Peptides against a protein of PDB entry 7K3S. Designs and how they scored, part 5

Target 1, 60 residues: chain A of PDB entry 7K3S
Amino acid sequence: MEELSGKPLSYAEKEKLKEKLAFLKKEYSRTLARLQRAKRAEKAKNSKKAIEDGVPQPEA

## One batch from the design tools (peptide; made by RFdiffusion4, then SolubleMPNN)

Design b2_p22_6_s4 (from b2_p22_6, 8 letters changed)
Fold by OpenDDE base, seed 1:
Structure b2_p22_6_s4 (fold): chain B 60 residues (1-60), chain A 22 residues (1-22)
Amino acid sequence: as target 1 above (60 residues)
Amino acid sequence: ELEEKLKKLEEEAKKVLEEIKK
């Protein structure tokens, strides 16, 4: 494992890391929004099931 | 699965931030 820990990063290397960070932030935000939608959809499904279980089926 | 992906993204972002600060 080369300990790259000793040389100050060049400006170009720092900019490349900033681009990587921007990408990671975008992927995080996308994933978070997906999780929030999934949680909302689950709550909506559970609410429908509670309504169907509470209505006595009219005996035809 | 989505929560684990968020955690992985956060840990990778922390590593990148520490590398930028060097």
Scores: peptide ipSAE 0.603, ipTM 0.931, DockQ to the pose 0.394
Fold by OpenDDE base, seed 5:
Structure b2_p22_6_s4 (fold): chain B 60 residues (1-60), chain A 22 residues (1-22)
Amino acid sequence: as target 1 above (60 residues)
Amino acid sequence: ELEEKLKKLEEEAKKVLEEIKK
């Protein structure tokens, strides 16, 4: 692969890279929010199991 | 894995940033 490492990028090429960076930031934020929801859901499941096994639910 | 996807996105973003600075 030719090392294209030496040519200055045109204005249009730099704008295309900025659009790519904006896309990557959006995908990162979406993935992070999904991970945070997964971790919260796991903690909620573990807490619910601890209540079911240890605390007699007052009969409603 | 979601953590692996985050790492991949960070590495791709670093490459794009280095190309913009060039």
Scores: peptide ipSAE 0.603, ipTM 0.930, DockQ to the pose 0.390
Fold by OpenDDE base, seed 2:
Structure b2_p22_6_s4 (fold): chain B 60 residues (1-60), chain A 22 residues (1-22)
Amino acid sequence: as target 1 above (60 residues)
Amino acid sequence: ELEEKLKKLEEEAKKVLEEIKK
């Protein structure tokens, strides 16, 4: 099997790779935004637990 | 999981960039 790795890419193949790169950038940005929201949600949950654990429940 | 997905996307993007430069 001749190593296809040495053939110069056609213009059309390079454009397809540029489209793939644009897609990957979009997915990266989306995933990063999800991670940032997750980290913020964890901090907000930890802050709520700290407030709830600090309020002495009135003994009924 | 999300951090691993970011790493995978970055590595795939690097491969695509190197292929565009050929």
Scores: peptide ipSAE 0.604, ipTM 0.931, DockQ to the pose 0.384
Fold by OpenDDE base, seed 3:
Structure b2_p22_6_s4 (fold): chain B 60 residues (1-60), chain A 22 residues (1-22)
Amino acid sequence: as target 1 above (60 residues)
Amino acid sequence: ELEEKLKKLEEEAKKVLEEIKK
């Protein structure tokens, strides 16, 4: 986005920015959910390895 | 990385918010 330096934005321009913000929030939420799944999957893999090695799992 | 992508999305959202406030 070009920083429109200093001019007050029209209502239509502000609405377009709100749409962009809504899109960014959606992408953020999607990405966050992916990260949380990845972290859980990593923890589950580490726990599975600890079981396989007969090592007591560290209590979470 | 997903974390870098989150950070980029946050920074873009901040810029958009600052523009809405102008």
Scores: peptide ipSAE 0.603, ipTM 0.929, DockQ to the pose 0.437

Design b2_p22_7_s2 (from b2_p22_7, 12 letters changed)
Fold by OpenDDE base, seed 4:
Structure b2_p22_7_s2 (fold): chain B 60 residues (1-60), chain A 22 residues (1-22)
Amino acid sequence: as target 1 above (60 residues)
Amino acid sequence: VEKKLEELKKEMEKIKKEIEEA
């Protein structure tokens, strides 16, 4: 596999990549928090339905 | 949502490699 030995990045290009990495880290954290809220809301909905349908709740 | 987390992780790892090679 040819390692595309890209030209050494300038200091400015490296700082731009660090800014992009920081942005992506923020988007990751936001998306993860959304997933965790969705999973909790799904569990709460399934619990409400299981109570309504008389289905035994899976033990936590 | 999980697919988007994997995509973000993959893009972050690419950028980290580019920063380490520079």
Scores: peptide ipSAE 0.563, ipTM 0.916, DockQ to the pose 0.307
Fold by OpenDDE base, seed 3:
Structure b2_p22_7_s2 (fold): chain B 60 residues (1-60), chain A 22 residues (1-22)
Amino acid sequence: as target 1 above (60 residues)
Amino acid sequence: VEKKLEELKKEMEKIKKEIEEA
């Protein structure tokens, strides 16, 4: 089994990968926070609809 | 949005493997 032992990355290449990983972690956290806000906003809309549908409109 | 999180996760796991193999 030829282990694709990828050529040992130079220290500089490894640091560049760590920087890229740090960037991706930041983008992940930002995107996750956006998703969480969207889900909270959707839940808040659904709760408002449930309140509006649960208030009997006074028959005119 | 969820698709983008999964893409970012997959890319992070690739980079972690590349860092571990080095």
Scores: peptide ipSAE 0.563, ipTM 0.916, DockQ to the pose 0.355
Fold by OpenDDE base, seed 1:
Structure b2_p22_7_s2 (fold): chain B 60 residues (1-60), chain A 22 residues (1-22)
Amino acid sequence: as target 1 above (60 residues)
Amino acid sequence: VEKKLEELKKEMEKIKKEIEEA
């Protein structure tokens, strides 16, 4: 097992890690926004079902 | 979706540690 843990990262390696971190932050924000939209859409569906189940159909 | 958020957090924390050790 080569102990790659001992060399200080070069400036270029550190910048590459910062770029990767920025990419992951963007993917996290996108994924979070998707989850939040899904949860809002689920609440809106459940609210519609509660209204429909609570209205007695007028017997025609 | 929630599992993917936790995976992304875990990967971000690894990269932050690697940047801090340098």
Scores: peptide ipSAE 0.561, ipTM 0.916, DockQ to the pose 0.336
Fold by OpenDDE base, seed 5:
Structure b2_p22_7_s2 (fold): chain B 60 residues (1-60), chain A 22 residues (1-22)
Amino acid sequence: as target 1 above (60 residues)
Amino acid sequence: VEKKLEELKKEMEKIKKEIEEA
């Protein structure tokens, strides 16, 4: 296996990787918040269905 | 959504490794 002894990254290349990492961390946090909102919305829908099926609607 | 979180995590781990090896 050729050891891809990657040339030592320049200071500029290392800073570019840190910027990319910060961007990915922001996208991860946004995606996680979306998942958490979806799970909360699903729980709220299931709770509303349980109330609607268990409370006799007053006959208008 | 969960698949995209795993993809982002894997890409972040690769970049962290590249920063550590430099």
Scores: peptide ipSAE 0.562, ipTM 0.916, DockQ to the pose 0.307

## One batch from the design tools (peptide; made by RFdiffusion4, then SolubleMPNN)

Design b2_p23_2_s1 (from b2_p23_2, 8 letters changed)
Fold by OpenDDE base, seed 3:
Structure b2_p23_2_s1 (fold): chain B 60 residues (1-60), chain A 23 residues (1-23)
Amino acid sequence: as target 1 above (60 residues)
Amino acid sequence: EEEEVERRLEELKEEMKKLLEEL
């Protein structure tokens, strides 16, 4: 058990960490929306290519 | 592309965990 030997952060340091956490939550949500678009685009490409002759998809 | 986005999601999760350990 590594002792959480962190000195208690000041109110101002905690507010900076909360601001950084809010930023990371926003970036996570944007990145997740990008992933969901990529997965939908792959399914749409695979469904359209099931109708016309076997050209291998570049793994992008 | 999907694998890079999944790696970036994991990096963001790990950075968020570190911040929660400091609060």
Scores: peptide ipSAE 0.586, ipTM 0.923, DockQ to the pose 0.353; fails the geometry check
Fold by OpenDDE base, seed 1:
Structure b2_p23_2_s1 (fold): chain B 60 residues (1-60), chain A 23 residues (1-23)
Amino acid sequence: as target 1 above (60 residues)
Amino acid sequence: EEEEVERRLEELKEEMKKLLEEL
């Protein structure tokens, strides 16, 4: 295993990576909240279809 | 849509993992 222990990053390079990591954590949380909304919307569509298939439309 | 959002979550995890390997 070549330890690609690249040269120890400077303090400034480490802080830049930490800022990028904090940004990605925020994007992940926003995307996860979008997924949870999508799953709830799909369940609501499936429940609405089950109700519409069970109600006889009044004859016109 | 759900699959695209799940793929984007996996991409974000892999990007975060790479950054943690460099720190």
Scores: peptide ipSAE 0.581, ipTM 0.923, DockQ to the pose 0.332
Fold by OpenDDE base, seed 4:
Structure b2_p23_2_s1 (fold): chain B 60 residues (1-60), chain A 23 residues (1-23)
Amino acid sequence: as target 1 above (60 residues)
Amino acid sequence: EEEEVERRLEELKEEMKKLLEEL
């Protein structure tokens, strides 16, 4: 394990990283909610198409 | 569509992990 002993970050650099981390947590939560909508929408499309057309679902 | 969103979740997770290693 190469010690990624980068120079000790200043207080201001650490606060900037915490702000970026908070942003990424928000984007992760939004993206996760998008995934959950996609899975529900696919299940609903597949349930509608399985009734209407006996055709194998294209990978989405 | 789901696979693109899953890739984006993993990218966000890896970026968050790198930031936590620097803190």
Scores: peptide ipSAE 0.588, ipTM 0.922, DockQ to the pose 0.345; fails the geometry check
Fold by OpenDDE base, seed 5:
Structure b2_p23_2_s1 (fold): chain B 60 residues (1-60), chain A 23 residues (1-23)
Amino acid sequence: as target 1 above (60 residues)
Amino acid sequence: EEEEVERRLEELKEEMKKLLEEL
């Protein structure tokens, strides 16, 4: 158990951490939407590859 | 790669956890 015995953060330091957390939540949601789009695009490509035996998948 | 995006999601989760431990 590492005791994070840091001095209590000031109000201004806590607000800065909340701003950073809000930014990270936005980046997480954006990245998750990218993943969900990638997984849907792969399924749609695999459904078309049953007809066209010729296009290399770009490593994304 | 989907794996790179999944890795980036895990990095973002771990950074968010660290910030929540400081608040």
Scores: peptide ipSAE 0.586, ipTM 0.923, DockQ to the pose 0.322; fails the geometry check

Design b2_p23_8_s4
Fold by OpenDDE base, seed 1:
Structure b2_p23_8_s4 (fold): chain B 60 residues (1-60), chain A 23 residues (1-23)
Amino acid sequence: as target 1 above (60 residues)
Amino acid sequence: DEIAEAKEEYEKKIEEVKKEIEK
């Protein structure tokens, strides 16, 4: 992988990378919020099932 | 832990892009 590291990035190339960075941060926050919601929903399902079955919740 | 794995993947990609901006 030739390190094309030798040419200073133009202003336009740096702005394009900043847009990519902003996009990645947005996708990260969205993914994290989705996964956290999924984990809470799973715990809530397991809690409802264990109350119905009278079985102690598997402590995760 | 799916949350930990997703964090690591995004943090890696974010750090790669930051290093490219600083060049």
Scores: peptide ipSAE 0.586, ipTM 0.923, DockQ to the pose 0.393
Fold by OpenDDE base, seed 5:
Structure b2_p23_8_s4 (fold): chain B 60 residues (1-60), chain A 23 residues (1-23)
Amino acid sequence: as target 1 above (60 residues)
Amino acid sequence: DEIAEAKEEYEKKIEEVKKEIEK
């Protein structure tokens, strides 16, 4: 159990953590965009079923 | 809520990395 907890991070270690932070923010935004699209698609499927079951299609 | 759970998970990971940078 090496006591690595007490040394100030080097410049290189801080830059690596900043890259990790940028990656996490990017994956967060992608995941949110996917989940929001899925939720909109589910609502659109439910609305199409409600229209097909309840609106008499005008015979044109 | 799957969106709320995903937000909480990423926000925790982001906060952890920020705390490591400030150290």
Scores: peptide ipSAE 0.586, ipTM 0.924, DockQ to the pose 0.383
Fold by OpenDDE base, seed 2:
Structure b2_p23_8_s4 (fold): chain B 60 residues (1-60), chain A 23 residues (1-23)
Amino acid sequence: as target 1 above (60 residues)
Amino acid sequence: DEIAEAKEEYEKKIEEVKKEIEK
């Protein structure tokens, strides 16, 4: 069990973590936008079905 | 709520990376 947890991170390791942080923030924003769009699309589908069930079919 | 779960997961990962940078 080498306690590698105690060495100060090199400048290069800190920069790699900053890149990872920027990536995670970007993926978070992308995922949130996708999920919000999906939730809106579900609501729009449910509202369209409610209008179609309320039109009396003309008796043929 | 899928949005709430996704927020929690990403916020946790972001905070873990921030703590590693501050170390």
Scores: peptide ipSAE 0.585, ipTM 0.924, DockQ to the pose 0.378
Fold by OpenDDE base, seed 3:
Structure b2_p23_8_s4 (fold): chain B 60 residues (1-60), chain A 23 residues (1-23)
Amino acid sequence: as target 1 above (60 residues)
Amino acid sequence: DEIAEAKEEYEKKIEEVKKEIEK
């Protein structure tokens, strides 16, 4: 674990970290939206199969 | 839970970058 901890960050380094933070927040929101969509799509596929097989959908 | 694991990973990375900005 490299001890980059010691030098006060320059203004330019702080601005670069703020840009990285904004990027990470954007990738987080995109990833969550994708995963939530995938989970909904999987549930919808399983629900269609359960209806077709006459199996009562597990109550939520 | 893949969503929970992804949240934890991103939240950890975000918190690490915040701690670096506060130094």
Scores: peptide ipSAE 0.585, ipTM 0.922, DockQ to the pose 0.384

## One batch from the design tools (peptide; made by RFdiffusion4, then SolubleMPNN)

Design b2_p24_1_s1
Fold by OpenDDE base, seed 2:
Structure b2_p24_1_s1 (fold): chain B 60 residues (1-60), chain A 24 residues (1-24)
Amino acid sequence: as target 1 above (60 residues)
Amino acid sequence: IDEKAAELKKELEETRKKLQEELA
């Protein structure tokens, strides 16, 4: 089990980690924005149901 | 979607940790 933990990463390996970090930040932000939009849409659906169940249909 | 956000956050933190260990 060669202790890969002790050799300083090459410049190319450090740049690859920076690229990975930038990619992960972008994907996390995109996923979070989708999640927040979904949660807002769910709240808007629940508020519409609460209004519809609370209005007695006028007897025709 | 919540699970995927948690996974991405974990991988982001692990990648930050690795990069910090190599820059110290």
Scores: peptide ipSAE 0.432, ipTM 0.882, DockQ to the pose 0.026
Fold by OpenDDE base, seed 5:
Structure b2_p24_1_s1 (fold): chain B 60 residues (1-60), chain A 24 residues (1-24)
Amino acid sequence: as target 1 above (60 residues)
Amino acid sequence: IDEKAAELKKELEETRKKLQEELA
């Protein structure tokens, strides 16, 4: 049972949280960039299909 | 991919909150 002692975090524990935060920011940004790329690729696929099917694209 | 982005955002916000509580 790790004692959840309500003691303020040590300097080392605060630095570990900063490192975790930096890692999570990097992984979030990478994942978001992949998601945005996937959405752009889907839009491009749908646009090509709409041109091939002769369907007027909705004016954005 | 959307679910993983949401999970990472949640964990990032929780980690920020914990760090802010210890710096206040």
Scores: peptide ipSAE 0.434, ipTM 0.882, DockQ to the pose 0.029
Fold by OpenDDE base, seed 1:
Structure b2_p24_1_s1 (fold): chain B 60 residues (1-60), chain A 24 residues (1-24)
Amino acid sequence: as target 1 above (60 residues)
Amino acid sequence: IDEKAAELKKELEETRKKLQEELA
């Protein structure tokens, strides 16, 4: 296993990686919440269409 | 939205890996 002998990151560079990780966690969580809302809205639309197609329109 | 969630997950995992390598 080649030790990628990259210079050890400075304390400041390690803190920047921690900040980046916290930001990415927040953006990922926000994106997942949006995706879950979109999937629920699509399922609700499909369920409403299935009910409307199964009810005979009363002939007026 | 699904593609963006996959991209963010990948970048999150790569950033975690880099941070773990530098803390070991």
Scores: peptide ipSAE 0.432, ipTM 0.882, DockQ to the pose 0.027
Fold by OpenDDE base, seed 3:
Structure b2_p24_1_s1 (fold): chain B 60 residues (1-60), chain A 24 residues (1-24)
Amino acid sequence: as target 1 above (60 residues)
Amino acid sequence: IDEKAAELKKELEETRKKLQEELA
């Protein structure tokens, strides 16, 4: 098993990794923001239901 | 959405590791 892991990347390959990293940061941030929004919306729905059911909201 | 965030985080970390290995 030749560990192909040791060849230094070309300048073009390094730039491609930087572009990939920038893209992944953007997509991660977008996905995380959507996830956080979904969790907040779920918490708000559960809190509204708890109020409607007369259950004391858990103290923050 | 959670699974996709975890996948993107993993790929981000792997890409950072590769870039760090090439800058050292």
Scores: peptide ipSAE 0.436, ipTM 0.882, DockQ to the pose 0.029

Design b2_p24_2_s3
Fold by OpenDDE base, seed 1:
Structure b2_p24_2_s3 (fold): chain B 60 residues (1-60), chain A 24 residues (1-24)
Amino acid sequence: as target 1 above (60 residues)
Amino acid sequence: KEEEEAKKKLEEEEEEEKLLEELE
C-alpha cells in the first residue's frame, strides 16, 4: 500500500474535488435511473413474450 | 434575461463536460 504521503491538497484542490464528486454523483444517479427504466422496460417486454408463449409467470 | 440564463446553463454544462474529460 503506497502511503499517500503526498503534500496535503490545497483548499482550491479540495473544492475542485468536491465539485467533481458532486457532478459524478449527479451523473451516477441519472445513469442509475436510466438503467432502472431500461430494466423495467425489459421486464415488460419479457412479460409480453411470456403471455404470447403461454408460460404462466411464477407468482412471487 | 432568458437568453442570459440560457447562456449560463450552457456554460455550466460545458464546465461539467470538461470536469468529466479531466477524469478519463
Scores: peptide ipSAE 0.068, ipTM 0.650, DockQ to the pose 0.019
Fold by OpenDDE base, seed 4:
Structure b2_p24_2_s3 (fold): chain B 60 residues (1-60), chain A 24 residues (1-24)
Amino acid sequence: as target 1 above (60 residues)
Amino acid sequence: KEEEEAKKKLEEEEEEEKLLEELE
């Protein structure tokens, strides 16, 4: 574990943190888009099943 | 030369502050 010694980070260390943050934001957005697609696909499956089972669709 | 070095240090400090604001 690098001790977060209360020394100010160098410009190069801050840039490296910026790059890590940009990467994490990109992977988060990718994962969120996949999750939202999965939730939409699940809703569409549940809607098809509810029509097949004759269950009234819950109004949103 | 001293004024140019002082301007360069101020620009470096302003770039560091902008970088910190982008990390929040």
Scores: peptide ipSAE 0.128, ipTM 0.661, DockQ to the pose 0.009
Fold by OpenDDE base, seed 2:
Structure b2_p24_2_s3 (fold): chain B 60 residues (1-60), chain A 24 residues (1-24)
Amino acid sequence: as target 1 above (60 residues)
Amino acid sequence: KEEEEAKKKLEEEEEEEKLLEELE
């Protein structure tokens, strides 16, 4: 077994990793909100097209 | 030297945050 005897991260290295993690979580939340908005916009476009084409939308 | 490298890394992280704000 190779002991993953990596030196324990310093206090400063742990803080830097927390900042990077906070940043990545912010960007993930922003991207998720954009994706959810895009899905709602696609559903709204598809509903307008289905009304125009006279096709009943299946109620989910 | 170590404090100057720490300041330079903080400036690089602030530039990365600005670049991502411009991609809005």
Scores: peptide ipSAE 0.052, ipTM 0.685, DockQ to the pose 0.020
Fold by OpenDDE base, seed 5:
Structure b2_p24_2_s3 (fold): chain B 60 residues (1-60), chain A 24 residues (1-24)
Amino acid sequence: as target 1 above (60 residues)
Amino acid sequence: KEEEEAKKKLEEEEEEEKLLEELE
């Protein structure tokens, strides 16, 4: 295990890293919400096609 | 007040962009 013998981060460097982490978490949550919306929209399209094509929906 | 809120939002977006550029 390489010892992380780095100089201790200043208070300002720690706050900047917290801001970067908060931003990254915000963008992750935004991307996740978009992905979940896309998956719901795809499921809704597939369900509409299954009704139109007379295919029995796979049981929930 | 609306102009000040718009300036503050622009400054926050520019700070977020700088934080991304420093992570690449």
Scores: peptide ipSAE 0.074, ipTM 0.659, DockQ to the pose 0.018

Design b2_p24_7_s1
Fold by OpenDDE base, seed 2:
Structure b2_p24_7_s1 (fold): chain B 60 residues (1-60), chain A 24 residues (1-24)
Amino acid sequence: as target 1 above (60 residues)
Amino acid sequence: LKKLEEALEELLKEDAEAEKELAE
């Protein structure tokens, strides 16, 4: 970890941090979209189980 | 789900650290 604590960042260092920040925001958005899809899939599975457990099997 | 929530929390910490480094 470079001790950046005391020197003004060069133009090149600022551009590199902006690129890292843009990458992190992109990966955050991608991961959030995956989480939201997984939560929707879990709710759909739980709803299917609640319907299957609530249908009395017709006694043949 | 838990592993994705942990990965989001890590990315949010790294994003906040990168924003702090850019503001200094």
Scores: peptide ipSAE 0.081, ipTM 0.682, DockQ to the pose 0.025
Fold by OpenDDE base, seed 4:
Structure b2_p24_7_s1 (fold): chain B 60 residues (1-60), chain A 24 residues (1-24)
Amino acid sequence: as target 1 above (60 residues)
Amino acid sequence: LKKLEEALEELLKEDAEAEKELAE
């Protein structure tokens, strides 16, 4: 991927990068929302497991 | 959780690289 950093990007290459950037921002937001839900679900499991000693959940 | 944090860090790096390539 390093070979493009020295050449002026064509209009078509800039539009392709904008499309990739929009996709990455969307997947970032989706993954962030998933992580936040997972952290809330883990807190809710740990509050239930504070009653039942001892099984280390695999950190997903 | 660690795998999701790692995947977020990788995606954030790739997003920052794509923003840099678009700004040049």
Scores: peptide ipSAE 0.093, ipTM 0.684, DockQ to the pose 0.025; fails the geometry check
Fold by OpenDDE base, seed 1:
Structure b2_p24_7_s1 (fold): chain B 60 residues (1-60), chain A 24 residues (1-24)
Amino acid sequence: as target 1 above (60 residues)
Amino acid sequence: LKKLEEALEELLKEDAEAEKELAE
């Protein structure tokens, strides 16, 4: 394990890193919420199709 | 996904600019 014996981050560098991490967490949560909505919409479409395919359409 | 990739690219650019400013 190479110890990244990097110089101790300054206070300003630590605050900038915290800001970046907060932004990344926000964009991650937003993306996750979109993916979860898409997955729910896909399940709802598949369930509707399974009901429609399981009901014999009355032959008109 | 694309907006998250774009946001990551902007953060990486801002990091590179900040590292450059710290090296001057």
Scores: peptide ipSAE 0.080, ipTM 0.681, DockQ to the pose 0.020
Fold by OpenDDE base, seed 3:
Structure b2_p24_7_s1 (fold): chain B 60 residues (1-60), chain A 24 residues (1-24)
Amino acid sequence: as target 1 above (60 residues)
Amino acid sequence: LKKLEEALEELLKEDAEAEKELAE
């Protein structure tokens, strides 16, 4: 992968990077919200199982 | 859960690389 680190990005390339960055930030926020929901659901399952048998659940 | 953590780490790396390329 040639590091494009040496050429000043054109205006069109900068706008395309801003669009990609905005997309990545949106997908990051969605994935983070899913992860946080999954961690809460796993804690709720572990709390139900900790009442039954004290066994640590395998993290999926 | 591990696959979602790995996907977040990848997106965070890509976001940081894209922010570096835009800041230069």
Scores: peptide ipSAE 0.091, ipTM 0.683, DockQ to the pose 0.026; fails the geometry check

## One batch from the design tools (peptide; made by RFdiffusion4, then SolubleMPNN)

Design b2_p25_3_s3
Fold by OpenDDE base, seed 1:
Structure b2_p25_3_s3 (fold): chain B 60 residues (1-60), chain A 25 residues (1-25)
Amino acid sequence: as target 1 above (60 residues)
Amino acid sequence: ELTPEELKKKKKEEEEKKEKEKKEK
C-alpha cells in the first residue's frame, strides 16, 4: 500500500480535483467527437470520390 | 469528516445548483 502519506486533501482540494477531472472529461469528449466527425467526413469524401471515379465502394 | 463550515458551503452550493436548475426550467 503506497500510503499517500500526504496530508488528507481538504474538501476544497477534493472539489477542485473533481472540477479538474470534469473539465478534462469534457475536453476529452469534445476532442473525441471532433475526431469522430473528421473521420466520418473523410469517409464521406472518400466515398464520394470513389463513386465519382467509378471505384467500387468497399462493403461496410 | 466535513467541517461545519464545509457542510454549510456544500449546502449553499447545492441550493445555488437547485436555483440554477429552477431558472433553466
Scores: peptide ipSAE 0.178, ipTM 0.705, DockQ to the pose 0.069
Fold by OpenDDE base, seed 3:
Structure b2_p25_3_s3 (fold): chain B 60 residues (1-60), chain A 25 residues (1-25)
Amino acid sequence: as target 1 above (60 residues)
Amino acid sequence: ELTPEELKKKKKEEEEKKEKEKKEK
């Protein structure tokens, strides 16, 4: 475990890091939601092609 | 422990948030 043996972060540095972490968590959640939407759109396109190509959709 | 300057900044940010909330009503 790399001991972060750096000087104790000031309260202002800790708050700035909390704000950065909150921002990064928000951007991560937005990116994840975009990825999930893209995967759903790809599945919907593949399902439409499977219907057009006469491939039986797996009833799942 | 909060420094006296950190306490003043925190109070100012809380007042600015309350002022923004009052302008949105």
Scores: peptide ipSAE 0.183, ipTM 0.697, DockQ to the pose 0.092
Fold by OpenDDE base, seed 5:
Structure b2_p25_3_s3 (fold): chain B 60 residues (1-60), chain A 25 residues (1-25)
Amino acid sequence: as target 1 above (60 residues)
Amino acid sequence: ELTPEELKKKKKEEEEKKEKEKKEK
């Protein structure tokens, strides 16, 4: 096993990395929630248009 | 600054190093 002979991270460097990771996880979750909302809104628009055009909706 | 736990770990590692050096003599 190659020991990663990197200088041991200080406590302050470890906490700064934890904060960065927590921020990135939060932004990722926010982006996923926006994407899922956009997909649901698109499905709802297509469904409304299909009803207006008299086209049978594909059953889910 | 080292945390109290990092300081304990460093003391244990230094003690283990001194024990290995005593066993090689």
Scores: peptide ipSAE 0.159, ipTM 0.651, DockQ to the pose 0.030
Fold by OpenDDE base, seed 2:
Structure b2_p25_3_s3 (fold): chain B 60 residues (1-60), chain A 25 residues (1-25)
Amino acid sequence: as target 1 above (60 residues)
Amino acid sequence: ELTPEELKKKKKEEEEKKEKEKKEK
């Protein structure tokens, strides 16, 4: 276990890291919401094609 | 733990932030 015996972070460094972490969490949530929307749109397109092509939809 | 100087600096920065927010209204 390497003890990261790094110098104790100053208050200003801790606040700057909290701000960066908050930003990264926000961008992660936006990206996740975009991915979920894309997957739903892909399912809806595949469902529309399967109905148009007369193929039985796999029950969810 | 925050040093007494870090606590004073934090209070001053929070007060300056509140003053900027009052000037944008």
Scores: peptide ipSAE 0.178, ipTM 0.708, DockQ to the pose 0.108

